# Designs tried in a protein design run: peptides against a protein of PDB entry 5JNO. Part 22

Target 1, 112 residues: chain A of PDB entry 5JNO
Amino acid sequence: MVAKFQPPPEYQLTAAELKQIVDQSLSGGDLACRLLVQLFPELFSDVDFSRGCSACGFAAKRKLESLHLQLIRNYVEVYYPSVKDTAVWQAECLPQLNDFFSRFWAQREMED

## One batch from the design tools (peptide; made by RFdiffusion4, then SolubleMPNN)

Design b1_p12_5_s4 (from b1_p12_5, 4 letters changed)
Fold by OpenDDE base, seed 1:
Structure b1_p12_5_s4 (fold): chain B 112 residues (1-112), chain A 12 residues (1-12)
Amino acid sequence: as target 1 above (112 residues)
Amino acid sequence: SFFDQLIQELLE
């Protein structure tokens, strides 16, 4: 399972915020996708908005990294303890996250 | 931990 850790301050949800997201979610996979959008809006910004620092040359990437997945899984586990099982996480949440993220950018590229 | 504390708050 994903190890527990102290999330960075910018990714710390209150109990009320998490409960609101859960109340809108239909499943663990749906919750994971909603957490993705709420926690990491920067992953859904256009290239112009994710250009990063012009001075240091850093540019944000459109990919789900281990930190993103770890945070999402930790929050999902609060209401869906079964995702502590890696097989459940890989069957119920991870495919939906990847599909949602891929579809988002595929649609955006088509609209450009 | 953060998540343990979060769980406790949700149980209250």
Scores: peptide ipSAE 0.599, ipTM 0.929, DockQ to the pose 0.027
Fold by OpenDDE base, seed 2:
Structure b1_p12_5_s4 (fold): chain B 112 residues (1-112), chain A 12 residues (1-12)
Amino acid sequence: as target 1 above (112 residues)
Amino acid sequence: SFFDQLIQELLE
């Protein structure tokens, strides 16, 4: 189970914002993917960025990291409590997230 | 927590 935490301000959704995303979602996995896009648009950009460490100069790349997944899972859990179960999270949401993210970059590579 | 508060708001 993913621990609850206080998300950074830039990753805080209001109830209305989350509900809007949920209303557009077909499933927990679909919701996860939509949250990925909404919360972390920087992951879909060619521009390098740095997150999670102000002390080091390490720049994040095009990867889904634990913080991203934790945030998404916490939001998904709001409407799909079943993802509290890690097995459900790994079966329903995580594969869809990875597939979506991978397909995105694969498609972009083909378009270049 | 933030998410607990969020859930509460959605339930209201």
Scores: peptide ipSAE 0.599, ipTM 0.928, DockQ to the pose 0.027
Fold by OpenDDE base, seed 5:
Structure b1_p12_5_s4 (fold): chain B 112 residues (1-112), chain A 12 residues (1-12)
Amino acid sequence: as target 1 above (112 residues)
Amino acid sequence: SFFDQLIQELLE
């Protein structure tokens, strides 16, 4: 189970912002993926800004961490309370998140 | 909490 927590300021959405994302979403899993892109654009960039080189063009390994998943789940729960059930989260949202993220980087790997 | 408040705002 993912506990509720206070999100960092950079990952706080207003009601209006969340509603806008929800209005574009077709399902809880789709919402989760849209939240992933909206909240964590840094996970989809080739440049690791935490590293000294911004011009090398090499992508660092990217992973979805517990914090990312926890935050996404909490937002999804607002409109899809069923994901409070871990079984539902693991069946409806988590696989879609992992697949979406993995496909993104797999495609980038092939293009390089 | 943050998310509780968010829910309340969405219900208004």
Scores: peptide ipSAE 0.600, ipTM 0.929, DockQ to the pose 0.026
Fold by OpenDDE base, seed 4:
Structure b1_p12_5_s4 (fold): chain B 112 residues (1-112), chain A 12 residues (1-12)
Amino acid sequence: as target 1 above (112 residues)
Amino acid sequence: SFFDQLIQELLE
């Protein structure tokens, strides 16, 4: 089970915002993917968001980090408490998140 | 906590 924590302000959803996303979601995994897009649009931008060396072009790899997954899981848990179980999280949400994210960038890279 | 408060708001 992912511990609850205080999310950064930029990743704080209101009850109304979360409810809206949930109303559009068909499952916990679907909700997770929608939260991914809503909370972290920077992960889907053409330009890497890393605060690395601009001169050398250093950029962090586009990946779902622990913080991203923790936030998503906490929000999903609000409506799908079963994801408190790590086995459920790893079976229902995590694969969908990874597949969605990887497919997105795989397709984008093919277009470039 | 944030999420606890969020849950309470959603129950209203």
Scores: peptide ipSAE 0.599, ipTM 0.928, DockQ to the pose 0.027

Design b1_p12_6_s1 (from b1_p12_6, 4 letters changed)
Fold by OpenDDE base, seed 3:
Structure b1_p12_6_s1 (fold): chain B 112 residues (1-112), chain A 12 residues (1-12)
Amino acid sequence: as target 1 above (112 residues)
Amino acid sequence: SSFDRLIQELLE
């Protein structure tokens, strides 16, 4: 039996915090995108880490990682249990997350 | 759309 996934402390939401986000959400996909913004604001930052780290010079990738997606899915499942089905998650949430994230950076690039 | 509004809020 696999242990239930536990979010890192910095990404833990209380029931009240989650409900607030849900109340602003129109769908599971919308909720997922709002969770993305709330949980991982660093993914939307203009900070160039290559400038901040002389030792590694690594530029953070502008992509959603498995950890981000798993955390979001876990919270979405609370109010939209159907996303426990991988097919539903892939059809209703993942495309919206990817589109939202891509659209954000596309617009940021146009404004730079 | 909801997404457009959310993006605009982030870009503000």
Scores: peptide ipSAE 0.408, ipTM 0.895, DockQ to the pose 0.946
Fold by OpenDDE base, seed 5:
Parts: C-alpha cells; sequence; structure tokens
Structure b1_p12_6_s1 (fold): chain B 112 residues (1-112), chain A 12 residues (1-12)
C-alpha cells in the first residue's frame, strides 16, 4: 500500500491556525502564498534551511521544491477542493506562488 | 495588492 503523504511535525497546522490564514486570504492563490510565508519563512532569509527540518533534508536555497509545493497544495485543498485538479493548481496557484517568490527576491536584490 | 503588502511586511 502507498502511504499517504504526511507533513513533518513542524509543518502540521492546527485547524485554528489554518482557519486564521484562510480568513485573511482572498483566493486560493492568495492562500497558497500566505501558507508559503507561514510554513517556510527560511526561504525568505539567508539562514540555512537545513537546520530547521531534518526531514526536509538539504533544500536548494531560493528554490521552491516539490515538497514545499505538495505541502501547500494539501492545505489549500481543504478550502479549495478544485485544486485537486492539476490543471487548476497549475493555472491558479503555481503562477502566483512563483510570481510572489520571484518578486520578493527581485526587491531584495534592489534593496542591497 | 495583497502580495505587495505581504512582501512589504517581509522586507520590514
Amino acid sequence: as target 1 above (112 residues)
Amino acid sequence: SSFDRLIQELLE
């Protein structure tokens, strides 16, 4: 039997925590970006990512990896079940995640 | 936009 994906303990949001993020979100794409910030703050800093999660291993710096995207998608699906469709996920959430992440680092480069 | 606000908060 294929085991269901389970997030590492440090990335397990309670129902109350998730609801708080959802209440601040305007769309599935917006929710995805807010989850990115809340779950993986290390992706927005120069701090070593590998120290925060032994289960995540050595993630590439300034890269959104499959594990990050899968975890975010799992939470988004709770309130936006349409993203279970890969085409919807790729049209509504992935472009916003990539754009948000790239805009952040572009502005960081300009600030330096 | 909401994204611009989030970025601004992260850059503070």
Scores: peptide ipSAE 0.397, ipTM 0.892, DockQ to the pose 0.844
Fold by OpenDDE base, seed 4:
Structure b1_p12_6_s1 (fold): chain B 112 residues (1-112), chain A 12 residues (1-12)
Amino acid sequence: as target 1 above (112 residues)
Amino acid sequence: SSFDRLIQELLE
């Protein structure tokens, strides 16, 4: 059997914190996007990991990784148990997360 | 949309 996923300490939300986000959410997909913003604000900032090294030319890849998605899914399923089904998660939440994230960066590029 | 509002909040 697969062990229950436990979020890292820095990404552990209390029941009250999660409820607050849920109360502001209109759907599972909306909740997922709000969790993305709250849990991973670094994904929405122009973080330069090569700060101090002009020769590195390193830029953090702006992508949603498996750990991000898994953690979000685990919180979403608390209030939307249907996302435990992979097909539902892929149909209802993943497209909205990807679209939201892509739209954000598209707009940021236009403002810069 | 709610997503657009959320994006705008992040961009402020």
Scores: peptide ipSAE 0.410, ipTM 0.895, DockQ to the pose 0.915
Fold by OpenDDE base, seed 1:
Parts: sequence; structure tokens; C-alpha cells
Structure b1_p12_6_s1 (fold): chain B 112 residues (1-112), chain A 12 residues (1-12)
Amino acid sequence: as target 1 above (112 residues)
Amino acid sequence: SSFDRLIQELLE
């Protein structure tokens, strides 16, 4: 028996927190993008950790990983159950997530 | 758009 996925504590949202984000959202795709921002602010940081960490020289990845997407999808489906269908997720949420993330970095690069 | 607003908020 497969247990229900539980997000790590650092990525757990209370019902009230999630509802607040939902109330600000206009669609499932919009909700997905807002969750991306709230859950993973490190993906939007242009801080070069190599300047602050000589030990590892780690730099934050500028990509959406499967775990990020899975966590977002789990929350989105609470209010938009249709995204449980992979086809709906791929048509309604993934393109918006990718476009949003790409637009952010494109604009960020233009400001540098 | 909503996305543009979000991006602007992040870039402030």
C-alpha cells in the first residue's frame, strides 16, 4: 500500500495559509505560480552562494524540479481536483509555471 | 496580468 505523500515540514502550509493563497488566485495555473513563489523563494534568488560559502561553492538551481512540481500539484488539487488528471495538469498548470518562471528570469536578466 | 504583478513584487 502506497502512503499518501506528505510534504517536508518546511513546505507544509496550514489550511488558512493555503486558503489565503487560493483567495488571491484566479485559476489553477495562477494558484500554481503563487505556490511556487511562496514555497520556493530560493528559486527566485540571484544570490551567488559561492560568494558566501567557500566551503561548497553551491549555487542555487534555476530550474523547476519534479519535487517542486509534485508539491505544488498536491496543493493545487485541493481546490482544483481536475489537476489530478495528468492531462489537465500538463495543459493548465505546467505551461503557466514554466512561462512564469521563464518570464521572471528573463526580466531579471534584463535588469542586470 | 496576475503573473506580471507577481514578477514585479518579486523584483522589488
Scores: peptide ipSAE 0.408, ipTM 0.895, DockQ to the pose 0.872

Design b1_p12_6_s2 (from b1_p12_6, 5 letters changed)
Fold by OpenDDE base, seed 5:
Structure b1_p12_6_s2 (fold): chain B 112 residues (1-112), chain A 12 residues (1-12)
Amino acid sequence: as target 1 above (112 residues)
Amino acid sequence: SFFDQLIQELLE
């Protein structure tokens, strides 16, 4: 189970912002993926800004961490309370998140 | 909490 927590300021959405994302979403899993892109654009960039080189063009390994998943789940729960059930989260949202993220980087790997 | 408040705002 993912506990509720206070999100960092950079990952706080207003009601209006969340509603806008929800209005574009077709399902809880789709919402989760849209939240992933909206909240964590840094996970989809080739440049690791935490590293000294911004011009090398090499992508660092990217992973979805517990914090990312926890935050996404909490937002999804607002409109899809069923994901409070871990079984539902693991069946409806988590696989879609992992697949979406993995496909993104797999495609980038092939293009390089 | 943050998310509780968010829910309340969405219900208004």
Scores: peptide ipSAE 0.600, ipTM 0.929, DockQ to the pose 0.026
Fold by OpenDDE base, seed 1:
Structure b1_p12_6_s2 (fold): chain B 112 residues (1-112), chain A 12 residues (1-12)
Amino acid sequence: as target 1 above (112 residues)
Amino acid sequence: SFFDQLIQELLE
């Protein structure tokens, strides 16, 4: 399972915020996708908005990294303890996250 | 931990 850790301050949800997201979610996979959008809006910004620092040359990437997945899984586990099982996480949440993220950018590229 | 504390708050 994903190890527990102290999330960075910018990714710390209150109990009320998490409960609101859960109340809108239909499943663990749906919750994971909603957490993705709420926690990491920067992953859904256009290239112009994710250009990063012009001075240091850093540019944000459109990919789900281990930190993103770890945070999402930790929050999902609060209401869906079964995702502590890696097989459940890989069957119920991870495919939906990847599909949602891929579809988002595929649609955006088509609209450009 | 953060998540343990979060769980406790949700149980209250």
Scores: peptide ipSAE 0.599, ipTM 0.929, DockQ to the pose 0.027
Fold by OpenDDE base, seed 2:
Structure b1_p12_6_s2 (fold): chain B 112 residues (1-112), chain A 12 residues (1-12)
Amino acid sequence: as target 1 above (112 residues)
Amino acid sequence: SFFDQLIQELLE
């Protein structure tokens, strides 16, 4: 189970914002993917960025990291409590997230 | 927590 935490301000959704995303979602996995896009648009950009460490100069790349997944899972859990179960999270949401993210970059590579 | 508060708001 993913621990609850206080998300950074830039990753805080209001109830209305989350509900809007949920209303557009077909499933927990679909919701996860939509949250990925909404919360972390920087992951879909060619521009390098740095997150999670102000002390080091390490720049994040095009990867889904634990913080991203934790945030998404916490939001998904709001409407799909079943993802509290890690097995459900790994079966329903995580594969869809990875597939979506991978397909995105694969498609972009083909378009270049 | 933030998410607990969020859930509460959605339930209201």
Scores: peptide ipSAE 0.599, ipTM 0.928, DockQ to the pose 0.027
Fold by OpenDDE base, seed 4:
Structure b1_p12_6_s2 (fold): chain B 112 residues (1-112), chain A 12 residues (1-12)
Amino acid sequence: as target 1 above (112 residues)
Amino acid sequence: SFFDQLIQELLE
């Protein structure tokens, strides 16, 4: 089970915002993917968001980090408490998140 | 906590 924590302000959803996303979601995994897009649009931008060396072009790899997954899981848990179980999280949400994210960038890279 | 408060708001 992912511990609850205080999310950064930029990743704080209101009850109304979360409810809206949930109303559009068909499952916990679907909700997770929608939260991914809503909370972290920077992960889907053409330009890497890393605060690395601009001169050398250093950029962090586009990946779902622990913080991203923790936030998503906490929000999903609000409506799908079963994801408190790590086995459920790893079976229902995590694969969908990874597949969605990887497919997105795989397709984008093919277009470039 | 944030999420606890969020849950309470959603129950209203």
Scores: peptide ipSAE 0.599, ipTM 0.928, DockQ to the pose 0.027

Design b1_p12_6_s3 (from b1_p12_6, 5 letters changed)
Fold by OpenDDE base, seed 1:
Structure b1_p12_6_s3 (fold): chain B 112 residues (1-112), chain A 12 residues (1-12)
Amino acid sequence: as target 1 above (112 residues)
Amino acid sequence: SPFDQLIQELLE
């Protein structure tokens, strides 16, 4: 039997927190983008961690990974069950996520 | 800020 995905504690939202985000959302895709910001603020950081961490030299990733997408999808499904269908997820949410994320960094590149 | 006005209202 396949176990239900459980988010790490640092990415857990209470029912109230999730509802708050949902109430502000206009669509499943919009909700997905809002969740992206709320759950993973580090993806929007301009800080180069290689400058601050001599021990690891880690640099923040500027890409959406499968774990990010899975977490977001799990929460979106609560209020938009249709995204359980992969075709719907790929048509309604993924394009908006990718568009938003790419536009964010495109804007930053223009400011630099 | 929060969080930079939900990033410029999600850039839209």
Scores: peptide ipSAE 0.632, ipTM 0.947, DockQ to the pose 0.190; fails the geometry check
Fold by OpenDDE base, seed 2:
Order: C-alpha cells, then sequence, then structure tokens
Structure b1_p12_6_s3 (fold): chain B 112 residues (1-112), chain A 12 residues (1-12)
C-alpha cells in the first residue's frame, strides 16, 4: 500500500483533540472549516503566527494552498471516509472551505 | 476564543 500521509508535528492533532472538533461539527464540510480555523489561525490574521514553520504557507496568508487542504482532508476522512473520493471532497468540503474563507475576508474588508 | 467564537460560528 501507499505510505500514509503524516502531518507535520505542528499540525498533529491527538485523537482526543480531533474528537472534540468532530463532536462540534455538523458535517464533513463543517468539520473542514473548523479544522481550518484550528490548524491555520495565521490565515485569518495579518499577524504571522507561524513564521518559523516552513510548512505553514507563510507566503500566502490569504490563500488556501494544497498543503492546507491536504492536512484538513487527512483529518476529515477519519470521520467522513467518503472524502477519500476526490469527487466528494470537491463537492462537499472544498466549496464550504472556499466559501467560508472568502466570506471571512469579504467581511473583514467590509468592516474597514 | 475558540478563535473568535470559532470565527463567529463560521460566519453564520
Amino acid sequence: as target 1 above (112 residues)
Amino acid sequence: SPFDQLIQELLE
């Protein structure tokens, strides 16, 4: 079998931590958004929270990159195995992630 | 937080 994806140590959630987030989640897409906030708070601020991490995508503060999405998907699929199917991931989780992230910055810009 | 009330409950 193909080697299982391993998140970087700074993004490694324990089973208990993940379970806590899952318990608050309404769906796979909702879980994905919650994980986005939990794992990558730097994407929601002008402050660089992870300057010392080369895997944090510091160069794209307002953009969801492949590594971010892969990390999120890695955890979502634990409780929503259907997202292992790329079509499901693209239909159920990605739109919600992008919508949430876009709306966040849209609101921030509107509040200024 | 949770990060700003989980970002205003995911901007409901």
Scores: peptide ipSAE 0.634, ipTM 0.949, DockQ to the pose 0.190
Fold by OpenDDE base, seed 3:
Structure b1_p12_6_s3 (fold): chain B 112 residues (1-112), chain A 12 residues (1-12)
Amino acid sequence: as target 1 above (112 residues)
Amino acid sequence: SPFDQLIQELLE
């Protein structure tokens, strides 16, 4: 038996916070993108984290990691239980997440 | 703004 995934404390949303995001969402995929922005604003920053972290010295990757996706999916499932099906998650949410995130950085690169 | 209009309304 696998234990249920639990978000780290810094990424916990209250029911009220989640509902607020859901109320503004048009679909499961839209909700996923909104959660991405709300939970991980650092992924949209131009800040070079390598300059701020003397301990690691690594620049933050402009990449959606498994932890990001799992956290988002866990919250999306609350209001869109169908995404518990991996096929639905991959068809309805993942493409929108990836497209949004990639388009964001593509836009930023063109504006430099 | 509200994260720049929620990232230009998620880049509409």
Scores: peptide ipSAE 0.633, ipTM 0.947, DockQ to the pose 0.191
Fold by OpenDDE base, seed 4:
Structure b1_p12_6_s3 (fold): chain B 112 residues (1-112), chain A 12 residues (1-12)
Amino acid sequence: as target 1 above (112 residues)
Amino acid sequence: SPFDQLIQELLE
């Protein structure tokens, strides 16, 4: 049997916090995007963890990783149980997440 | 502010 996913402590939301986000959400996909912003604000900043080392040449990839997606999905399914179905998750939430995230960085690239 | 107005209301 597959063990139930447990969010890391730094990404745990209380029921009240989650409800507040849900109350402002228009859909499961919208909720997913709102959770993305709330849970992972670092993905929306030009924070370079290796900035102290100019010789490193490190550039963090601006992409949504499996952990990000799994955590978001776990919260979304609380109010939108249908996303437990992978096909629904891939059709309703993933495209919106990817589109939003891509558009964000596309906009930032234009402003820089 | 509120995270850039929730990222410009999720980029409208």
Scores: peptide ipSAE 0.632, ipTM 0.947, DockQ to the pose 0.188

Design b1_p12_6_s4 (from b1_p12_6, 5 letters changed)
Fold by OpenDDE base, seed 1:
Structure b1_p12_6_s4 (fold): chain B 112 residues (1-112), chain A 12 residues (1-12)
Amino acid sequence: as target 1 above (112 residues)
Amino acid sequence: SAFDQLIQELLE
């Protein structure tokens, strides 16, 4: 039997926590971006928190990795089952995540 | 946009 994906303890959200994020979200793509912020604050910091993360590489501090995307997708699927379809995930969520993340760092670099 | 607002909140 194929086991359901289980997120690492540091990235586990309770039903209440997830519901709160969902209530703030306007779409699956928006939910994905909010989950990105909540689950991986280290990706938005100048401080290298990735050094203490066994799942994240030191060199990947400012990159979205497959593990990040996989975790986000699993939570998004709870309220937007359509993203179980890879084509939908790639069309509706991935572009939003990449654009959001890129915009953030573009603005951060302009402030320096 | 909603995303821009979220980014601004993160940058504050």
Scores: peptide ipSAE 0.295, ipTM 0.862, DockQ to the pose 0.851
Fold by OpenDDE base, seed 3:
Structure b1_p12_6_s4 (fold): chain B 112 residues (1-112), chain A 12 residues (1-12)
Amino acid sequence: as target 1 above (112 residues)
Amino acid sequence: SAFDQLIQELLE
Protein backbone atom coordinates (compact mmCIF):
# COMPACT_ATOMS: atom_id res chain seq x y z
CA MET B 1 0.00 0.00 0.00
CA VAL B 2 1.38 3.37 -1.04
CA ALA B 3 1.14 5.97 1.70
CA LYS B 4 -0.74 9.11 0.79
CA PHE B 5 1.55 12.11 0.50
CA GLN B 6 0.92 14.78 3.10
CA PRO B 7 2.40 18.22 2.68
CA PRO B 8 4.42 19.73 5.51
CA PRO B 9 2.30 21.90 7.83
CA GLU B 10 3.81 25.12 6.49
CA TYR B 11 2.59 24.24 2.99
CA GLN B 12 -0.91 23.11 3.85
CA LEU B 13 -3.75 25.02 2.28
CA THR B 14 -7.29 24.98 3.60
CA ALA B 15 -10.06 24.05 1.23
CA ALA B 16 -11.16 27.67 1.17
CA GLU B 17 -7.67 28.93 0.36
CA LEU B 18 -7.23 26.42 -2.44
CA LYS B 19 -10.65 27.20 -3.85
CA GLN B 20 -9.81 30.89 -3.92
CA ILE B 21 -6.69 30.20 -5.97
CA VAL B 22 -8.59 27.87 -8.28
CA ASP B 23 -11.27 30.48 -8.86
CA GLN B 24 -8.58 32.85 -10.08
CA SER B 25 -6.98 30.27 -12.36
CA LEU B 26 -7.63 29.90 -16.08
CA SER B 27 -6.00 26.50 -16.57
CA GLY B 28 -4.04 23.79 -14.86
CA GLY B 29 -0.81 25.49 -15.81
CA ASP B 30 -2.05 28.81 -14.52
CA LEU B 31 -3.14 27.18 -11.28
CA ALA B 32 0.31 25.64 -10.95
CA CYS B 33 1.98 29.03 -11.28
CA ARG B 34 -0.36 30.65 -8.77
CA LEU B 35 0.31 27.84 -6.33
CA LEU B 36 4.03 28.37 -6.83
CA VAL B 37 3.66 32.00 -5.78
CA GLN B 38 1.41 31.26 -2.81
CA LEU B 39 3.27 28.27 -1.41
CA PHE B 40 6.84 29.41 -1.98
CA PRO B 41 7.09 33.20 -1.82
CA GLU B 42 10.72 32.81 -0.73
CA LEU B 43 11.62 31.72 -4.27
CA PHE B 44 10.71 35.18 -5.52
CA SER B 45 12.75 37.26 -3.07
CA ASP B 46 16.38 37.55 -2.03
CA VAL B 47 16.07 39.98 0.87
CA ASP B 48 13.54 38.09 2.97
CA PHE B 49 15.74 35.04 3.28
CA SER B 50 18.74 37.05 4.43
CA ARG B 51 16.66 38.65 7.16
CA GLY B 52 15.81 35.28 8.61
CA CYS B 53 19.40 34.23 9.02
CA SER B 54 21.92 36.81 7.89
CA ALA B 55 24.73 35.11 9.77
CA CYS B 56 24.24 31.53 8.60
CA GLY B 57 25.45 32.23 5.07
CA PHE B 58 22.61 30.30 3.48
CA ALA B 59 21.06 31.82 0.42
CA ALA B 60 17.82 30.68 -1.12
CA LYS B 61 18.51 29.16 -4.49
CA ARG B 62 16.56 30.40 -7.46
CA LYS B 63 15.65 26.87 -8.37
CA LEU B 64 12.50 24.78 -8.57
CA GLU B 65 13.23 21.55 -6.77
CA SER B 66 11.41 18.24 -6.89
CA LEU B 67 9.68 18.90 -3.58
CA HIS B 68 8.26 22.18 -4.86
CA LEU B 69 6.98 20.53 -7.99
CA GLN B 70 5.49 17.57 -6.16
CA LEU B 71 3.58 19.77 -3.74
CA ILE B 72 2.21 21.89 -6.56
CA ARG B 73 1.24 18.82 -8.56
CA ASN B 74 -0.65 17.36 -5.60
CA TYR B 75 -2.82 20.45 -5.34
CA VAL B 76 -3.33 20.75 -9.09
CA GLU B 77 -4.50 17.13 -9.20
CA VAL B 78 -7.42 18.02 -6.94
CA TYR B 79 -9.05 20.03 -9.71
CA TYR B 80 -7.22 18.64 -12.75
CA PRO B 81 -6.99 14.89 -12.24
CA SER B 82 -5.44 14.45 -15.68
CA VAL B 83 -2.09 15.68 -14.36
CA LYS B 84 -1.80 12.39 -12.51
CA ASP B 85 -0.53 11.25 -15.88
CA THR B 86 3.13 12.21 -16.01
CA ALA B 87 2.93 12.96 -19.72
CA VAL B 88 0.15 15.47 -19.08
CA TRP B 89 2.03 17.04 -16.18
CA GLN B 90 5.14 17.42 -18.34
CA ALA B 91 3.22 18.84 -21.28
CA GLU B 92 0.76 21.15 -19.55
CA CYS B 93 2.21 22.27 -16.23
CA LEU B 94 6.00 21.87 -16.07
CA PRO B 95 6.76 24.03 -19.11
CA GLN B 96 4.53 26.79 -17.79
CA LEU B 97 6.07 26.64 -14.32
CA ASN B 98 9.59 26.79 -15.68
CA ASP B 99 8.75 29.53 -18.14
CA PHE B 100 6.97 31.59 -15.50
CA PHE B 101 9.78 31.25 -12.99
CA SER B 102 12.53 32.02 -15.49
CA ARG B 103 10.67 35.00 -16.93
CA PHE B 104 10.16 36.42 -13.46
CA TRP B 105 13.84 36.38 -12.63
CA ALA B 106 14.79 37.64 -16.07
CA GLN B 107 12.60 40.68 -15.53
CA ARG B 108 13.74 41.08 -11.94
CA GLU B 109 17.37 41.18 -13.04
CA MET B 110 16.56 43.82 -15.63
CA GLU B 111 15.21 46.07 -12.90
CA ASP B 112 18.33 45.76 -10.76
CA SER A 1 -0.81 36.96 -20.93
CA ALA A 2 -2.11 35.83 -17.58
CA PHE A 3 1.41 34.86 -16.57
CA ASP A 4 2.77 38.26 -17.51
CA GLN A 5 0.14 39.89 -15.36
CA LEU A 6 1.02 37.69 -12.43
CA ILE A 7 4.70 38.51 -12.85
CA GLN A 8 3.94 42.22 -12.88
CA GLU A 9 1.96 41.88 -9.67
CA LEU A 10 4.92 40.20 -8.03
CA LEU A 11 7.28 42.91 -9.18
CA GLU A 12 5.15 45.72 -7.73
Scores: peptide ipSAE 0.307, ipTM 0.867, DockQ to the pose 0.847; fails the geometry check
Fold by OpenDDE base, seed 5:
Structure b1_p12_6_s4 (fold): chain B 112 residues (1-112), chain A 12 residues (1-12)
Amino acid sequence: as target 1 above (112 residues)
Amino acid sequence: SAFDQLIQELLE
């Protein structure tokens, strides 16, 4: 028996926090993007997190990983149950997330 | 668009 996915403690939103984000959202795709920003602000930062090694030049990768997407999807499903269908998730939310993330970094690159 | 507005907020 496979256990149901549970978000790590650092990514657990209360009902009130989630409702606030939902109230600001116009669609499931919009909600997904807002959750991306709220849950993973480090993905939008140029800050070097290499406190343990100043010489290696380590920096956080600018990629949306499976864990990020799964966490977002789990919260979106609360108010948009249709995204439990993979076809709906891939049509309505994934393109929005990828486009939003790519557009953000494209804008940042133009400013530098 | 709504996404453009959100991006703008992040870039400010």
Scores: peptide ipSAE 0.303, ipTM 0.865, DockQ to the pose 0.879; fails the geometry check
Fold by OpenDDE base, seed 4:
Structure b1_p12_6_s4 (fold): chain B 112 residues (1-112), chain A 12 residues (1-12)
Amino acid sequence: as target 1 above (112 residues)
Amino acid sequence: SAFDQLIQELLE
C-alpha cells in the first residue's frame, strides 16, 4: 500500500489557485506545463541560488526531476484522473513537459 | 501555439 503523496508546504496550491490554472489550460498536457511554470519558477532562471562562484560559470541543472514530475502529476490528476494511469501520463503529459522545457531553454540560449 | 505563448511570456 502506497501512502498518499503530499506536496511540501512551499508547493501547496489552494483550490482557487489550482482552479485558475485549470481554467486557463486547454488540456492535461497544457495544465502540466502551466503547473511547471507556477510551481518551479527556479527551473526557468539562469541564476543558481546556491552560494557559488560566479566566475566558474556554474549553472543549476536544467532538468526535470522525479519530485517535480510527481508534484505536477498529483495536481493534474485532480482534473484529469486518467493520468493516474502511468501509460496515459507518459503519453499525454511527459512529452509535453519535456518539449516545453526544452523549447524554453533552446529559445533562451538564442537570446544570450 | 499555447506553449509558444507561455514561453514568450516567460522570456519577457
Scores: peptide ipSAE 0.305, ipTM 0.866, DockQ to the pose 0.886; fails the geometry check

Design b1_p12_7_s1 (from b1_p12_7, 5 letters changed)
Fold by OpenDDE base, seed 2:
Structure b1_p12_7_s1 (fold): chain B 112 residues (1-112), chain A 12 residues (1-12)
Amino acid sequence: as target 1 above (112 residues)
Amino acid sequence: TEELLQELLASM
């Protein structure tokens, strides 16, 4: 039996906080995108506050890393257990996450 | 940034 994944303190959501986001979500993919915004606002900022971080790196600012995706998936699973199935996660959540993130930066590039 | 994010989320 695999040990339960524990998010770092900065990415820990209470049940109430998670429920609040879920109540605003229409689907697992929608929830995933809202969690992305809530948990990782730095990925949408022009300012890199983690530039000096040896673990984060400047080059990874506009990338959805495996850790980001894992954290999001762990929370989505609470209300959408079907995403425990990798095929469901890849069909319902990952495309929406990637699309949302890509659209954001594409539009920012046009507006700048 | 915030406005753009809200617009994108509203379109989901």
Scores: peptide ipSAE 0.587, ipTM 0.939, DockQ to the pose 0.962
Fold by OpenDDE base, seed 1:
Structure b1_p12_7_s1 (fold): chain B 112 residues (1-112), chain A 12 residues (1-12)
Amino acid sequence: as target 1 above (112 residues)
Amino acid sequence: TEELLQELLASM
């Protein structure tokens, strides 16, 4: 038996909140990117920020760390259960997440 | 920041 993953309180979404994001999403990869923005606004800011969870990766403000990805994946699985398969997650969601995050910071750097 | 994020999301 494997215990269900429980997000830290600051990253807990209600069913209604998750559904709202899903309703705006066109695919699992799209949903993943929208969850990234919703769950981790601190990753898109130059301002120092703390949420009381050191494991959530505040040490690397411009990097997607394993805990970020795990949290996103757990929510995506609710509506796209196929991403429980690691190969599907790596093909359908991870590239979109990495590209989205990279594009954001690339454009921000150009504006500076 | 928010404007840029919305632009990126809209392009998906």
Scores: peptide ipSAE 0.583, ipTM 0.938, DockQ to the pose 0.885
Fold by OpenDDE base, seed 5:
Structure b1_p12_7_s1 (fold): chain B 112 residues (1-112), chain A 12 residues (1-12)
Amino acid sequence: as target 1 above (112 residues)
Amino acid sequence: TEELLQELLASM
């Protein structure tokens, strides 16, 4: 029996916090992107924390990892239960997340 | 960074 996934304390949202984000969202994909920004601001930082530390990861800052996606999906499911279906998650949320993240870094590269 | 994020979110 697999235990229910529990977010790390730093990524635990209260019902009120989640509702606030939901109220700003128009769809599950929109909600997913807003959760990405709120939960993982470090993914949008261009500060190289890996300098001087081989154990510190910087490349990971520009990649959406499985743990990030799993956590976002868990919150999205609260208000959009249909994303429990992997096909729906892959059609409605994943493309939005990837597009949003890609657009951000593409714009940043043009500014640098 | 913050301005860019807000612009992207507003476009959704």
Scores: peptide ipSAE 0.587, ipTM 0.939, DockQ to the pose 0.917
Fold by OpenDDE base, seed 3:
Structure b1_p12_7_s1 (fold): chain B 112 residues (1-112), chain A 12 residues (1-12)
Amino acid sequence: as target 1 above (112 residues)
Amino acid sequence: TEELLQELLASM
């Protein structure tokens, strides 16, 4: 038996909040990208914490980690149960997530 | 950042 995933408090969405995002989405992949923006705004931040604290050396990472993807997938499954199938998740959502994230940072690099 | 994100989302 696999235990049900419980998101950390900072990444919990109410049913109403999730529905608002769903209402703006055209597909599971679209929903995934919107969830990415809503749940993890820190992944799109330009803040360099190392500037303020050389001792800790912390810098924001520009990577989608397994935890991010897992959390997004769990919310997408609520309205698109088909993504429970790994093949569907990999075909419909993962490419769009990766492309969206890459396009964002590519555009930011162009503006700098 | 916010404007860029909105533009990207609008293009989807």
Scores: peptide ipSAE 0.588, ipTM 0.939, DockQ to the pose 0.915

